# Peptides against a protein of PDB entry 3NZW: the designs that were tried, part 128

Target 1, 212 residues: chain A of PDB entry 3NZW
Amino acid sequence: TTTLAFRFQGGIIVAVDSRATAGNWVASQTVKKVIEINPFLLGTMAGGAADCQFWETWLGSQCRLHELREKERISVAAASKILSNLVYQYKGAGLSMGTMICGYTRKEGPTIYYVDSDGTRLKGDIFCVGSGQTFAYGVLDSNYKWDLSVEDALYLGKRSILAAAHRDAYSGGSVNLYHVTEDGWIYHGNHDVGELFWKVKEEEGSFNNVIG
Target 2, 222 residues: chain B of PDB entry 3NZW
Amino acid sequence: QFNPYGDNGGTILGIAGEDFAVLAGDTRNITDYSINSRYEPKVFDCGDNIVMSANGFAADGDALVKRFKNSVKWYHFDHNDKKLSINSAARNIQHLLYGKRFFPYYVHTIIAGLDEDGKGAVYSFDPVGSYEREQCRAGGAAASLIMPFLDNQVNFKNQYEPGTNGKVKKPLKYLSVEEVIKLVRDSFTSATERHIQVGDGLEILIVTKDGVRKEFYELKRD

## One batch from the design tools (peptide; made by RFdiffusion4, then SolubleMPNN)

Design b2_p19_4_s4 (from b2_p19_4, 10 letters changed)
Fold by OpenDDE base, seed 4:
Structure b2_p19_4_s4 (fold): chain B 212 residues (1-212), chain C 222 residues (1-222), chain A 19 residues (1-19)
Amino acid sequence: as target 1 above (212 residues)
Amino acid sequence: as target 2 above (222 residues)
Amino acid sequence: MEEILEEEEEIKRLEERLE
């Protein structure tokens, strides 16, 4: 798995691969590793798929309850704290979760929190999470700028996942790409890694280790 | 070491069409190398045009299906006989599975039906309740043999145009009911030839707006 | 899990009141 999220002048880019593995086997190439919590909040999935999907869906319900009771959208900080508190209660029980809660509120602006099953909760500008995270960081950190255009930021997210998919056997399938703005998240499609690889190789002259 | 789980073999296959869905399973029940039954259906009509199969340890599968059927009944009682949607069914099954997160049902669960728009829907679950809507999924003993074949034949690239927020769907080529049935039959025939845990009979449940239709085909008995 | 179901029912009730 490789998931990433980063803040930039245009909001947040979220990009994830779609490969699921069972041992040495590819179980699926089409897993959705972004959970749409609500129109304004995204959660990413790394670790145990069931754990992430179940609890992030639960989080969605908690966020909805908050909105209904308080008549105001929940903050990203509060949403991530709810999840963090929950996983802390299960500490040692064997949950496996590495998630990023991404959203954009008027009060907070574009915001990313990393939350994992160890009880860690971190606010930050850039996170890559999963077995391919180091490969993603290699590309992302090298090209990251706050002033990226939306187009360039989307490409960078996609390109970073591609790098991970190329080197990490546990990552691949396709890239699901999101742009989070003040008006909510926008889905920017599913990009097949194979097709993307050849396109990028041709356009950038990269991946010279593959003779094709 | 006490292993509470058995493996009763078999294979199941779900395929979503445009306005229909199919869920199929062989009827062989086996323990190790011994055939327990040559006709043990594992695909069930659960009502509300939802068909379900939980393949793996048969005792767990049966228990899960029964619990889901009960859930459907309760849903009707609580909601004035409102039809349970396939997406709600999926969520319910997730809860059933995840409720046993630390002692899971040893099954691969697939449900099939129609979504709220009347489109074919297939949902696949892991033993602990992660699920995804897919165009096709094979589960069980011969899943690894069948899936590559399905991937080639049922290439429903639900690719949305970037920036359209999923509003613009690329035209999908859907298979007809007849084509899907043929594909299922061919898949199971092939699986029977390659895997000892698959055989005897094939039961196919076809879900359309008109209800659930069942078809049965003989497979190799050896 | 029972608590989760109760919360979902509460959401439904609250949403119905807003309609």
Scores: peptide ipSAE 0.083, ipTM 0.811, DockQ to the pose 0.073
Fold by OpenDDE base, seed 5:
Formats: C-alpha cells, structure tokens, sequence
Structure b2_p19_4_s4 (fold): chain B 212 residues (1-212), chain C 222 residues (1-222), chain A 19 residues (1-19)
C-alpha cells in the first residue's frame, strides 16, 4: 500500500494505490483506500483493511452525528481526535491502522492529520503512509513546493504513487486521486498504473531501466 | 497447538451481471483428505433477494449465515417489512464479522443480489469484515485457480483490441445469464480436476428481479 | 458493537426529523 496527502496553495492532494495482497498473491487490484467521510472530509487506509474500513466508517457516523446534533460540520481536528481516542482504547489489542484524515473547514482551512494504531496523532503538511511510503517520499519531497498549481500538484501526487507502485510489490493496480478544496473534495479519477507508467515514461523520459 | 478452526474445503464463486447476479458453490465437505459429505449446500437464500455463502470452516460459516438471516428478520420487524438493500446487508455482515475481530470466523464470505438500481452486485468479505463490491470473486480452495480465468472472461483483463499493440483495452461487455452459468460450470469443472477439495456437486443460485432460482449440476465424484 | 448500531439508528432518527 502507498497513500499520500499534502497541502499546497490550492488545498490538499490525496493519492492512493489500489492493490491488496494476501501473502505473495495479489488479492485485488481495485481496492478503495479512500473513505469519503463527508463532502469535505476524506480518510485514507493503510495497514489492516478491516480495521481501517470498519473504524473509518464508524468515524463517518460520528462525524454525521456531530453535524446533526451541533448543526455544524465537525472540524478535522475533532474528527481525527475521535479516531485517535478510539485506537488508543484498543492499544495493545492488535489493531493495524495508518490513516490520514484530510479535510477543509472554514475555521481550520485545509488540514491533514496522521493517525495510527500506535496512538500517534500528527498534524502536518505532507504525509506518505504504507509499505511504499519511502518511494513516494522520494518523488514527492524532491518536487514539492507550496506554490504548485492544481494541475502540477495533482500530477505530483499521481506520479509519487506511480513511483511507489513501480518499486513496491505491495503497491499497484491504479491511482485514485483527490483534490480537497474549500468547496469540498473532488475525485480526479482512477488511473491504471500500467497505462500511467507508459505515459509518464514517454512524456518525461523516465524509467529508463525498463525497455519499452 | 490447539487449532479451533477446521478447513472443510470447497469453493464458491460470485459473478454480477447487468441485471442479475449468481453465487455458486460446490457441495463437497471435506476434512483433510476425508470426504464428510458429497452434498452439503453452502449457498443460501437469505431473503430480500440476497444470497450468501461463507466458505472455510463450515461451523463458522453456518453460524454466520444463521446470524445474518436473523438480522434480516429483525430488520423487517423494526422497519415495517422494508426490504434490506444489498449495501445495507454488506454493512450488517461487516459488523457481524468484525464483532469477532479477535476470534474471527474463519470464512471467506460472498453475497450476491441486486443493488437499488436493479444492477447485479457481488460483495466479498475477509474473515474480519473488510468488504468490496466486485464484478466477480472466487473464494475457497480453488479460488487461486479460478480467479485468473474470471479476470480474463468477465473483466477482460489482459485482452486488447487487435491492431492496437496492447494499448487499447477491449471494452467491457455484460454477459448473459446463460453465458455466466456456462462460465461457472466450466470453472468448477476445471477446479474439480485440479483440486481434491472441490467436487461432487455444483449449486448455483441466480438472483434476478423475479427472485432467486436454484440450479444443480453434478461434478466429478472421485 | 451494539453501541455502534444504536448510534446508526440515532443518525437515522435525526435525519428523519430534518426531512
């Protein structure tokens, strides 16, 4: 798995692969590793699929309850804290979660929190999470700047996942791409890694180790 | 080391069509190399046009299916006989599975039905309740043998339009009920020939807007 | 788990009151 999120002048880019593995087998190439919690809030999934899917769905319910009771959207900080508190209660029980809670509120602006099953909760501008995170960081960190255009930022997110998919056996399938703005998240499609690879190689002249 | 889980073998297969879905399973129940039963159905009509199978440890599978059926009954009771949607069923099953997160049901669960738009739907679950909607899924002993074939025949993976140098994928086309049934039969026949835990009989449940129908075919008994 | 189901039911009740 490789997931990433980063803040830039245009909001937040979220990009994830779609491969699931069982041992040496590819179990699925079409796993959805982003949960759309609400129109303004996304959760990413790395680690145990069931743990992430179950608790992030639960989180969605908590966020909805908050909205209904308080008549106001939950803050990204509060949403991430709810999840963090939950995983803390299960500390030592064997949950496996590496999640990013990404969203936009009027009060906070574009915000990213990292939350994992070890009880870590971090606010930050750039996170890559998963077995391919190092490969993603290599590309992302090298090309990241706050002033990226939306187009360049989307490409960078996609390109970073591609790098991870190329080198990490546990990552691949396709890239699901999101742009989070003040008006909510926008889904920017599913991009097959194979097709994307050849396109990028042709356009950038990269991946010269592969003979086309 | 005490292992509370058995493996009763078998294979299940779900395929979603345009306006139908199928869920199939062999009827062989085995422990190690001993056949316990040659006819033990493992695909069930759970009501509300939802069919379910939980393949692996049969005792766990039966327990899970029973719990889900009870959930359907309770849902009707609480909601004035409202039909349970396939997506709601999937969520319910997730809760049932994840409720035993630390002592899981040792099963691969597949349900099939129609979504709210009348389109075929297949959901697949891991033992602890992660699930996905898919066009097709095989589970159980021969899943590794069947899935590549399904990927090719249902999803047209690695099929390209002639003359495009492998750059243009073949467009997806929906299969008819008859084509799907044939595909299922061929898959299980092939699996039976290669895997000792698959055989004896094949039961196929077909879900359409008109309800659930059942078909049975004999497989190799050796 | 029971608590989760209760919360989901509460969401439905609250949503129905808004409609």
Amino acid sequence: as target 1 above (212 residues)
Amino acid sequence: as target 2 above (222 residues)
Amino acid sequence: MEEILEEEEEIKRLEERLE
Scores: peptide ipSAE 0.082, ipTM 0.820, DockQ to the pose 0.074
Fold by OpenDDE base, seed 2:
Structure b2_p19_4_s4 (fold): chain B 212 residues (1-212), chain C 222 residues (1-222), chain A 19 residues (1-19)
Amino acid sequence: as target 1 above (212 residues)
Amino acid sequence: as target 2 above (222 residues)
Amino acid sequence: MEEILEEEEEIKRLEERLE
């Protein structure tokens, strides 16, 4: 798995691969590793699929309850704290979660929190999470700028996942790409890694270790 | 050490069509190399146009299906006989599975039906309740043999337009009921030839707007 | 798990009230 999120002048880019593995087997190439919690809030999934999916869905319900009760959208900070508190209660029980809660509120602006099953909760501008995270960081950190255009940022997110998919056997399938703005998240499609690879190789002259 | 989990073999397969869905399973039940039954259905009509199979440890599968069926009844009771949607069913099953997160049902669960738009839907679950809506999914003993074939025939993976040097994929299209049934039959026939845990009979449940239809085909018994 | 179901039901009730 490779998931990433980063803040930039245009909001947040979220990009994830779609491969699921069971041992040495590819179980699925089409796993959705982003949970759309609400129109303004995304959760990413790394680690145990069931743990992430179940509890982030639960988180969605908690967020909705908050909105209904308080007549105000929940903050990204509060949403991430709810999840963090939950996983902390299960600390040592064997949950496996590496998640990023990404959202935009008027109060906070574009916000990313990393939350994992070890009880870590971090606010930050750039996170890559998963077995391919180091590969993604390699590309992302090298090209990251706050002042990226939306187009360049989207491409960078996609390109970073591609790098991970190329080197990490546990990552691949496709890239699901999101742009989070003050008006909510926008889904920017599913991009097949294979097709993307050849396109990028041709256009950039990258991946010279692979013969076309 | 005591292992509470067994493997009763078998294979299940779900395929979503445009306005239908199918869920199929063989009827062989085994323990190790012994055949317990040559006719033990593992695909069930659960009501509300939802079919379900939980393949792996049969005792767990049966328990899960029973719990889900019960859940459907309670849903009707609580919601004035409202039809349970396939997406709600999936969520319900997730709760059932994840409720045993630390002592899981050792099964691969697949459900099939129609979504709220009348489109075919297949949901696949891991033992602890992660699920995904898919166009097709095979589970069980021969899943590794069948899935690549399904990817090719249903999802048209690795199929390219001629003359494009492998760069342009064929467009996806829906298969007819007849085509899907044929595909299922061929898949299980092939699986039976290659895997000892698959055989005896094939039961296919077809879900349409008109309800659930069952078809049965014989497989090899050796 | 029971608490989760109760919360989901509460959401439904609250949403119905908004309609």
Scores: peptide ipSAE 0.099, ipTM 0.835, DockQ to the pose 0.075
Fold by OpenDDE base, seed 1:
Structure b2_p19_4_s4 (fold): chain B 212 residues (1-212), chain C 222 residues (1-222), chain A 19 residues (1-19)
Amino acid sequence: as target 1 above (212 residues)
Amino acid sequence: as target 2 above (222 residues)
Amino acid sequence: MEEILEEEEEIKRLEERLE
């Protein structure tokens, strides 16, 4: 798995691969590793699929309850804290979760929190999470600027996942791409890694180690 | 070392069509190398046009299916006989599975039906309740043999249009009921030839707007 | 688990009141 999120002048980019593995087998190439909690809040999934899917869906319900009771959207800080508190209660029980809670509120602006099953909760501007995270960081850190255009930022997110998919056997399938703005998240499609690879190779002249 | 789980073998297969869905399973039940039964159905009509199979440890599978059927009954009771949607069913099954997160049902669960738009739907679950809606999924003993075939025949993976030098993929096309049934039959026939835990009979449940239809075909007997 | 289901039902009730 490779998931990433980063803040820039235009909001937040979220990009994830779609491969699921069972041992040495590819179980699925089409797993959705982003949970759309609400129109302004996304959760990413790395680690145990069931743990992430179940509890982030539960988180969605908690966020909705907050909205209904308080008549305002929950903050990204509060949403991430709810999840963090939950996983902390299960510390040592064997949960496997590496998540990013990404969203926008008027009070906080574009915000990213990293939450994992070890009890870590971090606010930050750039996170790559999963077995392919180091490969993604290699591309992302090298090209990251706060002043990226939306187009360049989207491409950078997609390109970083592609790099991970190329080198990490546990990452692949497709890239799901999101842009989070003040008006909410926008889905920017599913991009097949194979097709994307050849396109990028042709356009950038990258991946010269592969002879096609 | 105490192992609470058995493996009764078998294989299940779900395929979603445009306006139908199919869930199929062989009828062989086995322990190790001994055939327990040559006719033990593992695909069930659960009502509300939802068919379900939980393949692996049969005792766990049966328990899970019973719990889901009960859930359907309670849903009707609480909601004035409202039809349970396939997506709601999937969520319910997730809760059933994840409720035993630390002592899981040792099963691969697949359900099939129609979504709210009348389109074929297949959902696949791991033992602890992660699920995904897919066009096709095989589970059980021969899943590793069947899935590549399904990827090729249903999703047209690695198929290219002639004359395009492998650059243009074959467009996705929905298969007819007859084509899907043929595909299922061929898949299980092939699986039976290569895997000892698959055989005897094939039961196919076909879900359409008109309800659930069952078909049975003989497979090779060991 | 039962608590989760109860919460989901509460959400539905609250949403129905807003309509």
Scores: peptide ipSAE 0.080, ipTM 0.822, DockQ to the pose 0.073

Design b2_p19_5_s1 (from b2_p19_5, 8 letters changed)
Fold by OpenDDE base, seed 5:
Structure b2_p19_5_s1 (fold): chain B 212 residues (1-212), chain C 222 residues (1-222), chain A 19 residues (1-19)
Amino acid sequence: as target 1 above (212 residues)
Amino acid sequence: as target 2 above (222 residues)
Amino acid sequence: MVFNLPTELRYLDKIIKPA
């Protein structure tokens, strides 16, 4: 798995691959590793598929309950804290989760929290999470600027996941891409790695370790 | 050390069509190298036009199916005989599986039916409740033999339009029920040849708007 | 209670990050 999220002048970019494995077996190439909690809040998934899918869906329910009770959307800080508190209660039980909670509220603006099953909760501007995270960081860190245009930021997110898909055997399938703004998240499509690789190679003149 | 799980072998396969879905399974039940039964059905009509199979350790599979059937029953009691949708069924099964997250059901689960738009739907589950809607899925002993075949013949992976120099993929299209049944039969006959835990009989449940139809075919009895 | 599954299981749960 490779997931990433970063803040920039235009909001938040979220990009993830779609491969699931069981040992050496490719279990799926079409996994949805982003949960759309509400129109302004996203969760990413890395680790155990069931752990992430179950508890992030549960988180969505908790966020909805918050809205009903408080008559206001939950903050990104509070949403991430709910998940963090939950996994901390299960510490030592064997949950495997590496998640990013990304969203926008008027109070916070665009916000990213990293939460994992070890009990770590971090607020930050840039995170890559998964077995391919270091490959993604290599591309992302080399090209990241706060002042990126939306177009360039979307491409950078997509391109970083592509790099990880190329080098990490546990990442691949497709890239799912999101842009989060004050108006909510926007889905920017599913990009098959098989097609995207050759397109990027041709347009950039990159990936010269592979002969087309 | 003691192993609480058994392995009863077998293989199951689901394929979704445009207005139908198919869930198939062999009828062999085995322990190690000993055939316990040559006809032990493992694909079940659970009501509300939902068919289900949980393949692996048969005791766990049976328990899970019974729990789901009971869930359907109570859903009707609690919601004025409302039909349980396939997506709601999938969510319910996730909770059944994840409820035993730390002592899992030793099974690969597949359900098939029609979605709320009348289109074929197949959902597959891992032992602890992760689930996806897919066009096709093989599970069980010979899943690794069948799934690549389905990738090629259902989703047309690695197929391109002739004369395009590999630039245009073969377009996705729905398969007819006859075509799907052919693929299912070919899958199981092939798997039977290469896997000792697959064989004896093939039972296919076909779900349409008119209900569930069942077909049976003989497999090798070796 | 946590129960460890046999390591001989070829297909276990889906993993989206190796442990």
Scores: peptide ipSAE 0.178, ipTM 0.816, DockQ to the pose 0.106; fails the geometry check
Fold by OpenDDE base, seed 3:
Structure b2_p19_5_s1 (fold): chain B 212 residues (1-212), chain C 222 residues (1-222), chain A 19 residues (1-19)
Amino acid sequence: as target 1 above (212 residues)
Amino acid sequence: as target 2 above (222 residues)
Amino acid sequence: MVFNLPTELRYLDKIIKPA
């Protein structure tokens, strides 16, 4: 798996691959590793598929309950804290989760929190999470600027996942791409890695380690 | 070291069509190298036009199916006999599986039916409840033999339009029920030839708007 | 507790903490 999120002048970019594995077996190439919690809040999934899917869905329910009780959308900080508190209660039980909670509120602006099953909760501007994270960081860190245009930021997110899909055997399938703004998240499509790879190689003249 | 699990072999396969879905399984049940039964059905009609199979350790599979059937019953009691939708069924099964997260059911679960728009639907689960809606899925002993075949024949992976120099993929299209049945039969006959835990009989449940139909075919009995 | 399962669990990846 490779997931990433970063803040820039235009909001937040979230990009993830779609491969699931069971050992050396490719279990799926079409897994949805982003949960759309509400129109302004996203969660990403890495680690155990069931752990992430179950508890992030549960998180969605908790966020909805907050809205009903408080008559206000939940903050990104509060949403991430709910998840963090939950996994902390299970510390040592064997949960495997690496998540990013990304969203926008008027109070916070565009916000990203990293939450994992070890109990770590971090606020930050850039995170890559998964077995392919180092490959994604290599591309992302080399090209990241706060002042990226929306178009360039979207491409950078997509391109970083592509790099990870190329080098990490546990990442691949397709790239799911999101842009989070003050008006909420926008889905920017599913991009098959096979097609995307050749397109990018041709247009950039990159991936020269591959002949053909 | 205590091992509470067994492996009863077998293989299951689900394929969704446009307005139908199929869930198929062989009828062989084994332990180690001994055939326990040549006809032990493992695909079940659970009501509300939902068919289910949980393949792996048969004791766990049977337990899970029974729990789900009870869940359907209680859903009717609590919601004025409302039909349980396939997506709601999938969510319910997730909770059944994840409820035993730390002592899992040792099964690969597949359900099939029609979604709320009348389109064929197949959902597959891992042992602890991760699930995904797919057009096709193989599970069990010969899943590794069948799944690549389904990728090629259902999802048309690695197939291209003739004369395009491999630049245009074969377009996705729904298969007819007859085509799907052919693929299922070919899958199981082939798997039977190469895997000792698959054989004896093939039972196919076909879900349409008119209900569940069952077909049976003989497989090699070696 | 380690138990044998008839099928493998699905993993999205090996969890590595962000650097």
Scores: peptide ipSAE 0.248, ipTM 0.818, DockQ to the pose 0.080; fails the geometry check
Fold by OpenDDE base, seed 4:
Structure b2_p19_5_s1 (fold): chain B 212 residues (1-212), chain C 222 residues (1-222), chain A 19 residues (1-19)
Amino acid sequence: as target 1 above (212 residues)
Amino acid sequence: as target 2 above (222 residues)
Amino acid sequence: MVFNLPTELRYLDKIIKPA
């Protein structure tokens, strides 16, 4: 798995692969590792698939309840705190989750929180989470700038996941790409790694370690 | 140490068509090298045009299916006999599975039916309730033998248009019920040849807007 | 199923491997 999110002048880019594994077995190439909690809030998934799907869906319910009770969308800080508090209650029980809660509120602006099953909750501008995170960081850190255009930022997110998919056996399938703005998240498609790799190689002249 | 789980073998397979879905399973039940039964159905009509199989440890599978059937019953009681949709069924099954997150049902679960638009739907679950809607899924002992075949024949993986030098993929299209049944039969006959835990009989449940029908085919009884 | 993290998951053996 490789998931990433980063803030830039145009909001937040979220990019994730779609491979699920069971040991050496590729269980799926088409898993959705982003949950759309509400039109302004996303959650990413790494670790145990069921743990992430179950509890992030639960989180969605809690966020909706907040909206109903308070007549206002939940903040990214509060949403991430709810999840963090939940996993902390299960600390030691064996949950496995590496999540990013990404969203926009008028109060906070574009915001990213990292939450994992160890009880860690971090606010930040750039996170890569998963077995391929170091590969993604290699590309992302080398090219990241706050002033990226939306187009360049989207490409950078996609390209970083592609790099991880190339080098990490546990990452692959496709890239699901999101842009979070003041108006909410925008889905920017599913990009098959098999096709994307050759396209990028040709256009960039990259991946020269692979002979076509 | 005591192992609370058994393995009763078998294989199941779901394929979604345009306006139908199939869920198939062999009828062999085995423990280690001993065949317990040559005809023990493991694919069930659960009502509301939903078929279900939970393959692996049969005791866990039966328990899960019974719980789901009961869930359907209570859904009707609580919601004025409203039909349970396949997506809602999938969510419910997730909760059943995850409710035993720390002592899981040792099964690979697949359900099949029609979505609310009348399109074929297949959902697959891991032992603890992760689930995904897919066009096809194999589960159980011979899943590793069958799934790559389904990738190729249902989703047309690694197939290209002739004369395009491998640059144009074969377009996706829905398969007919006859084509799907052929694939299912070929899958199970092939799996039976190479896996000791698969064989004896093949039961296929076909879900259409008209309901669930069953087909049975003999497999090798080796 | 697992969305792999950089380190091994301790519960994986219970889920993926027979007991």
Scores: peptide ipSAE 0.240, ipTM 0.791, DockQ to the pose 0.185
Fold by OpenDDE base, seed 1:
Structure b2_p19_5_s1 (fold): chain B 212 residues (1-212), chain C 222 residues (1-222), chain A 19 residues (1-19)
Amino acid sequence: as target 1 above (212 residues)
Amino acid sequence: as target 2 above (222 residues)
Amino acid sequence: MVFNLPTELRYLDKIIKPA
């Protein structure tokens, strides 16, 4: 798995691969590793698919309850804290979760929290999470600027996941791409790695380690 | 050392068509190398045009299916006989599975039916309840033998239009029920040849807007 | 009750971050 999220002048970019594995078996190439908690809040998944899918869906319910009770959308801080508290209660039970909670509120602005099953909760500007995270960081860190245009930021997110998909055997399938603004998240499509790779190679003149 | 799980083998396969879905399973039940039964159905009509199979440890599979059937019953009681949608069924099954997250049902679960738009739907589950909707899925002992075949023949993976130098993928299209049945039969006959835990009989449940139809085919009994 | 689960399961959980 490779997931990433980063803040920039235009909001948040979230990009993830779609491969799931069971040992050496490719269980799926089409896993949705972004859970749309609500129109303004995204959760990413790394680790156990069931753990992430179940609890982030549960988180969505908690966020909805917050909205109903408080008549205001939940903050990213609070949403991430709910999840963090939950997984901490299960500490030692064997949950496997590496998640990013991403959203944009007026109070907080664009906000990303990293939450994992070890109980770690971190706020930050840039996170890559998964077995391919180091590959993604290599591309992302090399090209990241706060002042990126939305177009460039989207491409950078997509390109970083592509790099990870190329080098990490546990990442691949497709890139799911999101842009988060104050008005909510925008889905920017599913990009099959098989097609995307060749397109990028041709357009950039990159991936010269591959002949073709 | 006590092992709470058994393995009864078998294989199941789901394929979604445009306006139908198929869920198939062999009828062999085995422990190790000993055939317990040559006809033990593992694909079930659960009502509301939903078919279900939970393949692996049969005791767990049966328990899960019974719980789901009961869930359907209570859904009707609580919601004025409202038809349970396939997506809601999937969510419910997730909760059944994840409810035993720390002592899982030792099964690979597949359900098939029609979505609310009348389109064929197949949902697959891991033992602890992660699920996704797919066009096709193989589960069980011979899943690793069949799934790549389905990738190629249902989703047309690695197939390209002739004369395009591999630049144009074969377009996706729905298969007819007849084509799907052929694929299912070929899948299971092939799997039977290469896996000892698959064989004896093939039961196919076909879900359409008109209901559930069953077909049965003999497999090798060796 | 505590059960000793098998070390290796035939049906592995879907893993999206290998340990």
Scores: peptide ipSAE 0.218, ipTM 0.814, DockQ to the pose 0.093; fails the geometry check

